# Ledger of designs, part 137: peptides against a protein of PDB entry 4KTY

Target 1, 266 residues: chain A of PDB entry 4KTY
Amino acid sequence: YVLNDIGVIFYGEVNDIKTRSWSYGQFEDGILDTCLYVMDRAQMDLSGRGNPIKVSRVGSAMVNAKDDEGVLVGSWDNIYAYGVPPSAWTGSVDILLEYRSSENPVRYGQCWVFAGVFNTFLRCLGIPARIVTNYFSAHDNDANLQMDIFLEEDGNVNSKLTKDSVWNYHCWNEAWMTRPDLPVGFGGWQAVDSTPQENSDGMYRCGPASVQAIKHGHVCFQFDAPFVFAEVNSDLIYITAKKDGTHVVENVDATHIGKLIVTKQI

## One batch from the design tools (peptide; made by RFdiffusion4, then SolubleMPNN)

Design b2_p21_2_s2 (from b2_p21_2, 7 letters changed)
Fold by OpenDDE base, seed 3:
Structure b2_p21_2_s2 (fold): chain B 266 residues (1-266), chain A 21 residues (1-21)
Amino acid sequence: as target 1 above (266 residues)
Amino acid sequence: YSFTVASSEGDLSGSSERIEF
């Protein structure tokens, strides 16, 4: 999880799982320097750089360009002029070296690109890390641990009211660390995510959230446990917004989100 | 280090997508 410089990332659909190779290149020339540069850009003090909790949280913020001129600009509009289409990247090295050279965010990334670069960042700094793919991954926009799907009276989705969304798949990272800030048993793998999805305490970042805590429904543990929990376990709540302003729950689907979570076995 | 800017006509395969309800 630290020494492997080539990986496999799962993507596609739950019933048509696909894989792509990704070169992490954490040992390539200039990559460690770039990772240190990223922490410099984050104005991270030296004392914090030895703490995997702080490092992974800062990394989750800095691998995306939002807020802080971080590494990658996300784009999902299928228009990738003025950069590289997300699918054209084959590894982290070119991205990180471009960032270091230009000192400007690199275009463009999607979840697996963010996860790939973040994986390099973590491994480069000695933090064991892996990429995980969640199929039917929820994006809870209002932190209520459910996907609120608002329907018109005719049954069509009310896009104005529906703020939550679901990805066909989403990639993020798990980083291995102790969690002395949490109760015993909640160390180990921690979910961290650099794809800019939701604002967390003022910045687009996510984690570290204890995987064990998430598995056991402990959403009160820092950081961003509710969001990560929702990604893998949200119920879909179909709500009809009546013309009179009342809301009626029409259906609840507890099986749709988090149908499959996949990571490379080593 | 030289980088080539790709056009929008590049490989778009494997993009993540928001599910339409």
Scores: peptide ipSAE 0.340, ipTM 0.691, DockQ to the pose 0.111
Fold by OpenDDE base, seed 2:
Structure b2_p21_2_s2 (fold): chain B 266 residues (1-266), chain A 21 residues (1-21)
Amino acid sequence: as target 1 above (266 residues)
Amino acid sequence: YSFTVASSEGDLSGSSERIEF
């Protein structure tokens, strides 16, 4: 998880799983310096740089450009005129070195690019890390642990009212660390996500969230466990907004989200 | 929350997309 500099990232559809190779290059020249630079740009206190909890949380924020002019600008509109299309990247090295040289966010990334770069960052700093792909990955917008899908009377989705969404797939990272800030047994793999999805206490960041805590429904454990829990285990709640302003639950689907979670064993 | 460990080949094109309900 630390020594491998090439990996495989899963993507596509749950019924048509695809893979792409990704060069992490955590040992390549200039990459460690770039990771240190990232922490410098984050104004991370030196005393915290040895703490994987703090490092992974800072990395989660800094691998995306939001808030802090971090590494990558996300784009999902299929128009990438001012940079490199997300699909053109084959590894982290060029992205990180470009960031270091230009001192400006690199365009563009999507979830696997964020996850790839973040994986390099973590591994470079000696934190065991892997990429996880979740198919039918929920994006809970209001932290209620469910997907609220508002419907018109005709049964079509009301996009104005529906703030929650589902990705066909989403990639994030798991980082291995002890969690002395949590009860015993909730160390090990921690979900961390640098793809800018939701604001977490003032920044677009996510984690570290204990995978064990999530598995056992302990969503109160820091950090961002409710969001990660929702990504993998939300019910779809179909709600009809009536003309009188009342909401009626039409259906509940507990099987749609998190159909498959995949990671490569290194 | 459950995960599987897998291995597969290579492909470089697909983007993440929002699913229609």
Scores: peptide ipSAE 0.389, ipTM 0.707, DockQ to the pose 0.118; fails the geometry check
Fold by OpenDDE base, seed 1:
Structure b2_p21_2_s2 (fold): chain B 266 residues (1-266), chain A 21 residues (1-21)
Amino acid sequence: as target 1 above (266 residues)
Amino acid sequence: YSFTVASSEGDLSGSSERIEF
């Protein structure tokens, strides 16, 4: 989880699982220096740099360009002017070296690119890390642990009211660490995500969220456990928005989200 | 260090997408 410099990232759809190779390159020239530079740009105190909780949280913020001119600009519109399309990247090295050289965010990334670069960052700093792919990954934007799908009376989706969304797949990272800030048993794998999805206490970042806590429904534990829980275990709630402003729950689908979670075991 | 600027059309190969309900 630290020493492997080449990986496989799962993507595609649950019924058509695909893999792509990714070169993490954590031992390549200039990569460790770049990871240190990222922490410098984050203005991270030296005292915090030995704490994997702080490091992973800072990394989740800094691998994306939002808020802090971090490493990668995301794009999902299939228009990649003045940059590199996400599918063209084959590893973290070129991205990190470009960032270090230009001192500007690199264009462009999607979830697996963010996860790939973040995995390099974590491994460079001695934090065991892996990439996780979740198929039918929910994005809960109002922190209610549900995917609220609003319908018109004719059964069509009301796109204006429906703010929650589902990815065909989403990639994030799990980092191995102790969690002395949590009760005993909630150390180990921690979900962290650098793809800019939601604001967490003022910044686009996510985690570390205890995987064990999430598995046991303990969403009250820092950081961002409700969001990560929702990614893998949200119910789809179909709600008819009546013309009178009332809402009626028409259906609940508890099987759609998080159909498969895949990670490469090393 | 520099990178190649891609065409304006992009590439959907392997892209993540929002599922339509």
Scores: peptide ipSAE 0.367, ipTM 0.703, DockQ to the pose 0.109
Fold by OpenDDE base, seed 5:
Structure b2_p21_2_s2 (fold): chain B 266 residues (1-266), chain A 21 residues (1-21)
Amino acid sequence: as target 1 above (266 residues)
Amino acid sequence: YSFTVASSEGDLSGSSERIEF
């Protein structure tokens, strides 16, 4: 997981799974220096740089440009006039070297680009890491562990009331580390995500969240376990918003979210 | 939370998108 510099990322639809190659290039010239530069830009104390918990959390914040002029600007509008389309990237090296040279955020990324660059960052710093793809990945906006879909009385979705959303697919990272800040047994793989989705205690970042904790429903464990839990386990709650202001639950779908979670063993 | 190992082909742009309900 640390030594492999080329990988495969899964994307597409659950019934039409696609793959793309990604060059991590964690050993290429200038990449380690760029990772150190990223931590410098984050104003990370030297004492924290040896702690994979702190490093992965800082990395999740800094790989995206939000809040801190980090590495990548996300774009999902299919208009990429001021940069490189997300699909044109083939690896992390060009992105990281551009960031280091320009000292400005690189345009543009989507989830697999964020995950690819973040994977390089983690591996470069000696943290075992892999990319995970989740099909039908939930984005819970209010941390209630469910996807609230509000409907008009005619059955159409009320887009103004419906804040929660579902990605056709989403990519994030898992990083291997001990968790001395958690009870025994919750080390190992930790979910971390650099795609800017939700604010976590003042910054667009996510994790590290213990995969074991999430698997067993321990959403109270730091960091961002409720959000990651929701990404893979949320129920869809269809709610009719009546004209009188009352809400009625019409249906619950417990099978839609997290239909398939994929990674590649290398 | 579990994962599977898969293999497939792909050549499309493959943008991530919000699902419409």
Scores: peptide ipSAE 0.358, ipTM 0.698, DockQ to the pose 0.118

Design b2_p21_2_s3 (from b2_p21_2, 6 letters changed)
Fold by OpenDDE base, seed 4:
Structure b2_p21_2_s3 (fold): chain B 266 residues (1-266), chain A 21 residues (1-21)
Amino acid sequence: as target 1 above (266 residues)
Amino acid sequence: YSFTVASSRGDTDAHSEEIKF
C-alpha cells in the first residue's frame, strides 16, 4: 500500500465492472517535492506534517482546487477545452509535476483522477493508501443520511425538491492510520476523499472517517462520517410530494446504494 | 460498509455519472 507505484482502479457499472491502470509514481523525481509543496500551499505547519490524520485531511482538501488553489479542477460537463480530459490521464506524475511547475490547478479530473493523485500523495508521504470504488455511490447534499427521491402525484420525479444524487460509481481513498482522537478500535483504514462533493467545516474535503466507525454506524466520529456513511449506506426514500405540501413516503430501498465496494488486493 | 477485493481487467474509459433525482 506504500511501495506499489502502479495500481488498478475499478469503474464503470455494477453489472459491467471495468478497470483502468493508474501509475501513482510516488517515487518519481519531483513527486515528493510536489507533495511537500502541496502542504506548503496549504500552509500546513511542520508539526502537523507527521500526523497522518492532519495530512490526509489536508490532502483531501488540496488535491482538489476548490477553496485553496489545490491540485485538480474537477469537471463533469464533458467540455475540457482548457485542459486535459479526465480520461486522458494515465497516472499522477504528470498532474503533480504540472501543478508544481505552473503553480496553478490542473484541469481536469473526475473521481478516479482525484483518487489516483490523492493515493500518490498519501503513499509518497508514507501513508498506506488504496483506492476504493463504490458503485451506486450516494451524494447526500442535505446531510440527512438518505437519498430523497421526490415524486409528483402523477408519479413523475420532481428533481427540484432535492439536490441529492447518486454516482454510478465513485472512487475515494482509504488511508491506514491510528486514530488516537477516536475510541480504541477505530484506527486502521480511514476513508478520505479529495473529489469535491461537500463542504466540510469550510472546505471541500472529506475524512479521515474511520471505516470501522462507518461499518458500525458511528457517524458521530470525526471526520465526515455522516457523509461517508451516506455514500455507502443511504436508503433511497421515494417520497410523493402532494399538492397540499405534505410528503408521503411511498417506498424505501435499502439495497440500492453501495451495491458493491471494490478495491484491488495489493 | 464492506468491500470486495478484486483483480484487474482490461482498461477502457468511462466518466462517472451523477444521477440527479
Scores: peptide ipSAE 0.268, ipTM 0.690, DockQ to the pose 0.107; fails the geometry check
Fold by OpenDDE base, seed 1:
Structure b2_p21_2_s3 (fold): chain B 266 residues (1-266), chain A 21 residues (1-21)
Amino acid sequence: as target 1 above (266 residues)
Amino acid sequence: YSFTVASSRGDTDAHSEEIKF
């Protein structure tokens, strides 16, 4: 989980699982220096740099460019004229070295690119880390642990009211650490995500969220456990928005989200 | 929350897609 510098990332559809190779390159020249530079740009206090909780949280913020001119600019519109298409990247090294050299965010990334770069960052700093792919990954917009699908009275989806969405697949990271800030038993794998999805206490970041806590429904534990829980466990709630402004739940689908979570044994 | 450990290989480029309802 620390020594492997080449990996495999799972993607595609749940019924057609695909893989891509990714070179993490955590031992390549200049990569450790770049990881330190990232923490410098984050203005991270030196005393916190030995704490994997703080490091992983800062990393989740800084691997994306939002808020802090971090490493990667995300784009999903299939228009990449001002940078490199996400699919053109084959590893973390070129991205990190470009960031270090230019001192400007690198264009462009999608979830697996964010996860790949973040995995390099974590491993480079001695934090055991892996990439996780979730198929039918929920994006909860209003932090209610549900996918709210609003319907017109005729049964058609109201796209204006429906803010929540589902990724066909989404990649994030799990980092191994103790959690002395949580009750006993909630250390181990922690979900962290650098893909900019939702704001977490003022920044686009996510985690570390205790996987063990989430498994047992303990979403009150820091950090961002509700969001990660929703990614893998949200129910689809079909709500008819009536003309009088009232909402009526028409249906609930508890099987659509988080159909498969995949990671490679490393 | 549960995960499946996989070891498959085979690369084909594809973007992620955010599905709207």
Scores: peptide ipSAE 0.318, ipTM 0.704, DockQ to the pose 0.116; fails the geometry check
Fold by OpenDDE base, seed 3:
Structure b2_p21_2_s3 (fold): chain B 266 residues (1-266), chain A 21 residues (1-21)
Amino acid sequence: as target 1 above (266 residues)
Amino acid sequence: YSFTVASSRGDTDAHSEEIKF
């Protein structure tokens, strides 16, 4: 989880799982220096740099460009004229070295690119890390642990009211660490995500969230456990917005989100 | 949550897609 410099990322559809090779390159020349530079740009104090909780949280913020001129600019509009298409990247090295050289965010990334670069960052700094792929990954925009789908009386989706969305697949990272800030038993794998999805205490970042805590429904534990829980376990709530302003729950689908979570065996 | 450990076979290119309702 630290020494492997080449990996595999799962993507595609739950019924047609695909794989992508990714070169992490955490031992390549200039990569460690770039990871240190990233922490410098984040103005991270020296004392915190030895704490995997703080490092992974800062990394989740800095691997995306939002808020802090971090490493990668995300784009999902299929227009990549001002940079490199997300699918053209084959590893983290070129991205990180470009960031270090230009001192500007690199264009463009999607979830596996964010996860790949973040995996390099974590491994480079001695934090065991892996990439996980969640198929039908919920994006809870209103922090209620549900996917609220609002329908008009005619059955059409009310796009104005419906803010939540679902990724066909989403990649994030799990980092191995102790969690002395949590009750005993909630160390081990921690979910961290650098893809800019939602704001967490003022910045686009996510985690570390205890996988064990999420598994057992302990969403009150820091950091961002509710969001990660929602990604893998949200119910789809179909709500009819009546013309009189009332809302009626028409249906609940508890099986759609988080159909499969995949990671590479090492 | 549970996870499945899978082997690595067959690399291709594809974008992620956000399904908006």
Scores: peptide ipSAE 0.294, ipTM 0.701, DockQ to the pose 0.115
Fold by OpenDDE base, seed 2:
Structure b2_p21_2_s3 (fold): chain B 266 residues (1-266), chain A 21 residues (1-21)
Amino acid sequence: as target 1 above (266 residues)
Amino acid sequence: YSFTVASSRGDTDAHSEEIKF
């Protein structure tokens, strides 16, 4: 069995699903060395480098530049001065080799770039991994498993009160591993995400979260299961913030988030 | 949490958009 070093990433809109090719290059010269270097920069103990749980969690932190001068700087403002626009990348190799050479974060990435590089990292280190795209992916900012949309009395959104958001699409990774730290049955695919969205115990990282646990509502299982659960299954709660300080739930939409989750067959 | 396994199609690049309410 030979792992594919070229993949497909789904993106776009749920009504207009698009695909892009991505070269992972996990077997190319210098890539393994770079992955080891990434773990070195993370100051990861040697004893943990054989543990896919620890490796994937460290990878989720280190593929983004936040906190630890990791691999990629994210940018979503459509102004990509002093770097490469996210859409210009075609694979992980150039990014990883640039990181290794410069020893500085590479600019710039968005979710699919993070996911692409992270996929290379995982595969390079012998962890089976795939990229998952979620359309209408929730970004729960306050860890309450719902999207709180605050409205003014006129029905317009109160952007100051509304902290949660929804991505038209979001890409993350699933990594295959056993989870001896969890109850029996929650190994297998684990959601991990290197796109810097929320702080997880001091770092912008996410996972590994058991896909099976999330599917069965076990959001108490480490790591970051509530966040991943919210990404795929949050209700939209429309709340009118009245001038008297009271909050009134006007509507609940349980159909908006996680309309489609797509991955390429391995 | 449910997913579908799909084949590739091929299309042009597009940025992700954070739909802020």
Scores: peptide ipSAE 0.310, ipTM 0.707, DockQ to the pose 0.117; fails the geometry check

Design b2_p21_2_s4 (from b2_p21_2, 11 letters changed)
Fold by OpenDDE base, seed 4:
Parts: C-alpha cells; structure tokens; sequence
Structure b2_p21_2_s4 (fold): chain B 266 residues (1-266), chain A 21 residues (1-21)
C-alpha cells in the first residue's frame, strides 16, 4: 500500500466491471516536494503534518480545487476544452508536477483521477492507502441517509424535487491509521474522498470516516460518516409527489446502493 | 462492504455518470 507505485482502478458498471492502470509515482522526483507544497498551500501547521487524521482531511480538501485552489478541477459535463480530459490521465505524477509548476489547479479530473492523485499524496506521506470503487454509489445531498427518488402521479421520475443522485460508480480512498479520537476498534481503514461532492464543515472534503464505524452504522463518528454511510448503504426511497403537495412513499429498495465495493488487495 | 479483486484492464474512456431512474 505504501511501496506500490502502480495500481489498478476499477470502474464501469456492476455488470461490466472495467479496470485501468494508474501510476501513483510517489517516489518520483518532485512528488514529495509537491505534497509538501500542497500542505503549505493549505497553511497546515507543521505539528499537524505528522498526524494522518489531519493530513488525510487536508488532502481530501486540497486534491480538489474547490475552496482552496487545490490540485484538480472536476468536470463531468464532457467539456474539457481548457485542459486534459479525465480519461487521458494515466497517473498522478504529471498532475502533481503541473500543479507545483503552475501553482494553479489542473484540469480536469473525475473520481478515479481524484482518487489516484490522493492515493499518491497519502502514500508519499507514508500513509497506507488504497482506492475503493463503489458501484451504485449514492450521493446524498441533504444528509438524510437515504436516496430520494420522486415520482409524478403518472409514475414518471421528477428529477427536480431532489439533488440526490446515484453514480454508476464512484472511487474514493481508504487510508490506514489509528483513530485515538474515536473509541477503541475504529482505527484501521478510514474512508477519505477528494472528489468534491459535499461540503464538510465549510469545505469540499470527506473523511477520515472509520470503515468499521460505517460497517456498524456508527454515523455519529467524525468525519463525514453519514455521507460515506449513505454512499454505500442508503435506501432508495421512491416517493410519489402528489399535486396536493403530499408525499407518499411507494417503495423502498435497500439493496441497490453499494451493490459492489471493489479494491485491489495488493 | 464487500471487497472483490479483479485484474483485467479495460477501456479508459468510461466516465462516472449519474444514473437516471
């Protein structure tokens, strides 16, 4: 997890699982300097730079460009005219070196690019890290731990009534660390995500969220456990929005979200 | 959480997309 500089990232769909190679390059020239530069740009105190909780949380914020002119600008609209299409990246090195050289956010990334760069950042700083792909990954926008699907009275989906959405797949990172800030047993793998999805205490960041906490429904544990829980375990709630303004729950699907979670165990 | 290991490299062009219900 620390020594491997090449990895595989899973993507695609649950019924058509695909893989792509990714060069992390955490030992390449200039990469450590860039990771330090990222922490400098975040104005991270030196005392915090040895704390994997703080480092991973800062990394989750700084690998995306939102809020803080971090490393990567996300784009999901297939408009990449002012940069590199997300699919064209093959590793973290070029992205990080461009960021360090230009001192401006690099265009463009999607989840696997964010996860790839973040994996490099973590590994470079001695934090064991891996990329996780979740198929049917929920994006709970209103922090209610469910994925709302609104239907008109005619049964057609009304996508305007919620900002909740489901990704065909989403990639994030798991970082290995102790969690002295949590009860005993909630150390180990921590979910961290640099893809800008939701605001967490004023910034687009996510984690570290204890994987053990998530598995056991302990969503009260810092950081962002409700969001990560929703990504992997939210129920689909089909709601008919009636003309009179009332909502009727028509169906609940507890099996759709987080249908498959994949990581390379090497 | 279910973890599976797969090894095959595929088409890199696949973007993440919002599922339409």
Amino acid sequence: as target 1 above (266 residues)
Amino acid sequence: YSFVIAEKEGDRSGSSERIEF
Scores: peptide ipSAE 0.343, ipTM 0.715, DockQ to the pose 0.112; fails the geometry check
Fold by OpenDDE base, seed 2:
Structure b2_p21_2_s4 (fold): chain B 266 residues (1-266), chain A 21 residues (1-21)
Amino acid sequence: as target 1 above (266 residues)
Amino acid sequence: YSFVIAEKEGDRSGSSERIEF
């Protein structure tokens, strides 16, 4: 994983899986320097830079521009007038070098761009990393482990009440590390996500969350395990909001979220 | 998790989107 400087990212729909190549370029000139610069911009203590837990958590914050003027500005509006459309990027190198030279966030990214750049950051710093794609990926805004879909009496979604959402697909990273801060057996792959989805203890960051913990429902383990668990395991709860202010659960779908989670096999 | 071997690159234009319920 660390030595591969080119990869494949899965996207599209679960019934129409698509792939795009991505050049990570972790060995290209200036990339290591840029990764160090990213940690400098984060004001990361030097003693922490050898700890993959701290590094991956800082990386998850700093690859997005929120809070800290990190690397990438996200945009999902299909309006990219002040930068590069997310689909135009083919690798991490240009993004990271632009960030280093301009010292300003680069426009624009979506999940696979965030994941691509974050994968470079991790690999550059010697952390084995891969990109994963989840189809029907939930975005739980309150970490209640369910998607609350509020319906009007006519059965249409009440967009004002419905704060949770589901992506057709979402990309994030898994980073390989020991987790001495967790019980034995919860090292290995850790989910980390630099796409700015939710605030985690004051910053838009996510992880590292133990993949083993998530798979076994151990959502109490740091970091952000409830959010990552919800991305892949949330039930859809359809709730009719009645005119009298009462809520009635109309349906529960336990099969919709996390229909397919894929990564390139080495 | 499922492991896939990609054989070829597809269309790069696809964005992530919120699904409709």
Scores: peptide ipSAE 0.329, ipTM 0.738, DockQ to the pose 0.112; fails the geometry check
Fold by OpenDDE base, seed 1:
Formats: C-alpha cells, structure tokens, sequence
Structure b2_p21_2_s4 (fold): chain B 266 residues (1-266), chain A 21 residues (1-21)
C-alpha cells in the first residue's frame, strides 16, 4: 500500500462501475515537504506526528479547506469558474504543490479528489492507506443511524424536511494502524474521510473509525463510528409528515444503502 | 468489502451526485 504511487479509484453507479487512474506521487519532489507543511498549518504538536491516530484525524480535517484553510475546496454545483473542475485532476501532486506554493486552498475537489490527496498524505507519512468506494453512500445529518425520507401526504418527497441524503457513490480512505485507545481487536483498517460532510467535535473531519467495530455494531468507539456506520448500513425510513404534525412510517428499506463497497487489492 | 481488480479506465467526467428518492 505505501509503496504504490499509482492507483485506481472506483466510481459511477452500482450497475455501471467505472474506474479512473490516480497518481498519488508520494515520492515526487516536494510532496513529503508539503505533507509536513500541512501538519504545520494544522499546528500539530511534534509529539503527535508519530501517532497515526492523530495524524489521520488531522489529515481528515486538513485535506479539506473548511475550518482551517486546508488543501481542497469542494464543489458539486458544476460551476468551477474560479479553479479546476474536479474531473480534470489526474493525481495528487499538482494539487499539493499548488497548495504549498500558493498557501491557499486549491479549487476544486469532490470525494475521489479528496480521497486521492488524502491517500498521498497518509502514504507519505508511512501510514498504509487505500481508497474505498461505497455505492449508495448515506449521509446521516442527525446521527440517528437511519436515513429519514419525509413524504408529503401525496407520496412525494418533502425536500424541505428531508435533510438526510444519499450519494450515488462516495470515496473515502482506510488507514492501517493499531488502536491502543480501543479494546483489543479493533485495530487494523480505520475509516477516515476528508470530504467535508459533517462536523466532528468542532471540525469537518471523520475518523479514524474502526472498520471492525463498525462491522460488529460498536458505534460507540471513537471516532465518528456512527456516521461511518450510517454511510454503509443505514435503513431508509419513509415517513409521511401529516398536516397535523404527526409522523407515520410508511416503509423501511434495509437493502438500499451500502450495496457495494469496493477497494482495489494492491 | 469487495476487492476488484481494475482492467479498464472508464469515463473520467463522472461526478458524485445526490440520488433522488
């Protein structure tokens, strides 16, 4: 994982899986220096820089521009006039070097761009990392581990009440580390995500969340396990919001979210 | 999790999108 400088990222639809090449370039000139600069900008204590738990959590915050003038500005509106369209990027090197030279956030990224840059960051710092793609990836906004879809009495979706959403696909990272802060058996792969989706204890960051803990329903383990659990395993709850203010559950779909979770075995 | 070996590169223009219910 650490030694591979070119990868493949999965995207598209669950029934039409697509791939794109991505150059991580973790050995290119200036890239390690830029990763150190990112940690400097985060004001990360030197004592923490050897701890993959702290490093991956800081990286998840700093690869996005929110809160801390981090690396990438996200955009999903198909208007990229003030930067580079997310699809135009072919690797992490140009993004990281632009960030280092300009000392300003780079425009623009979407999930695979965030994941690509974050993968470079982790690998540069000696943390084994891979990109994971989840098809039908849930975004739970209220931490109730379900996707609440509010319906009008006519059966149409009430977009004003429905705050939860689902991505056709979403990319994040898994980082390999020991978790001495968790019970025995919850080390190994940890989900970390730099795409700015939800606030985690004051910052747009996510993880490290133990993949083993999530698989066994241990969502109480730090960090952000409920959010990552919901991304891959939430039920869709269709709720009719009646005019009298009452809510009625009309349907539950337990099969829609997390239909396929894909990673390249390197 | 599923492990896949990618043999072909698809259309790079694809973006992530919110699905409609």
Amino acid sequence: as target 1 above (266 residues)
Amino acid sequence: YSFVIAEKEGDRSGSSERIEF
Scores: peptide ipSAE 0.322, ipTM 0.711, DockQ to the pose 0.112; fails the geometry check
Fold by OpenDDE base, seed 3:
Structure b2_p21_2_s4 (fold): chain B 266 residues (1-266), chain A 21 residues (1-21)
Amino acid sequence: as target 1 above (266 residues)
Amino acid sequence: YSFVIAEKEGDRSGSSERIEF
């Protein structure tokens, strides 16, 4: 994983899986310097820079521009007038070098761009990493491990009450590390995500969350295991909001979220 | 998790989108 400088990212729809090549370029000139610069901008203590738990958590915060003037500005509104459209990027190198040169966030990214840049960051620092794509990826906004879809009495979605959402696909990273802070057996692959989705203890960051813990429903383990669990395993709860203010559960769909989770086999 | 070997590159224009319920 660490030695591969070119990869493939899965995207599209569950019924129409697409791939795009991505150049990670972790060995190209200036990239290691930029990754060190990112940790410097985060004011990361030198003692923490050898700890993959701390490094991956800081990286998840700093690859997005939120909170800390990190690497990438996200945009999903199809308006990219002040930067590069997310689909135009083919690798991490130009993004990271632009960030290092300008010392300002680079516009624009979406999930695969965040994941691509974050994969470069992790690999550059010697952390084995891969990109994961989840189709029908839930975004739990209120940390209740379910997708609450509020309906009007006519069956239309109440957008004011419905805060949770689902991506057609979402990309994040898995990083390989030991987890001495967790019980035995919860090392190995850890989910980490630099796409700015939710605030985690004061910053837009996510992980590292033990993939083994998530698979076994251990959502109490740090970091952000409930959020990552919800991304792959939330039930859709359809709730009718009555005019009298009461809520009625109309339907529960336990099969919609996380229909397919894909990573490249190496 | 599913492991897939990529056979061909698709259209790079595809964006991530919120699905409608």
Scores: peptide ipSAE 0.289, ipTM 0.700, DockQ to the pose 0.112; fails the geometry check

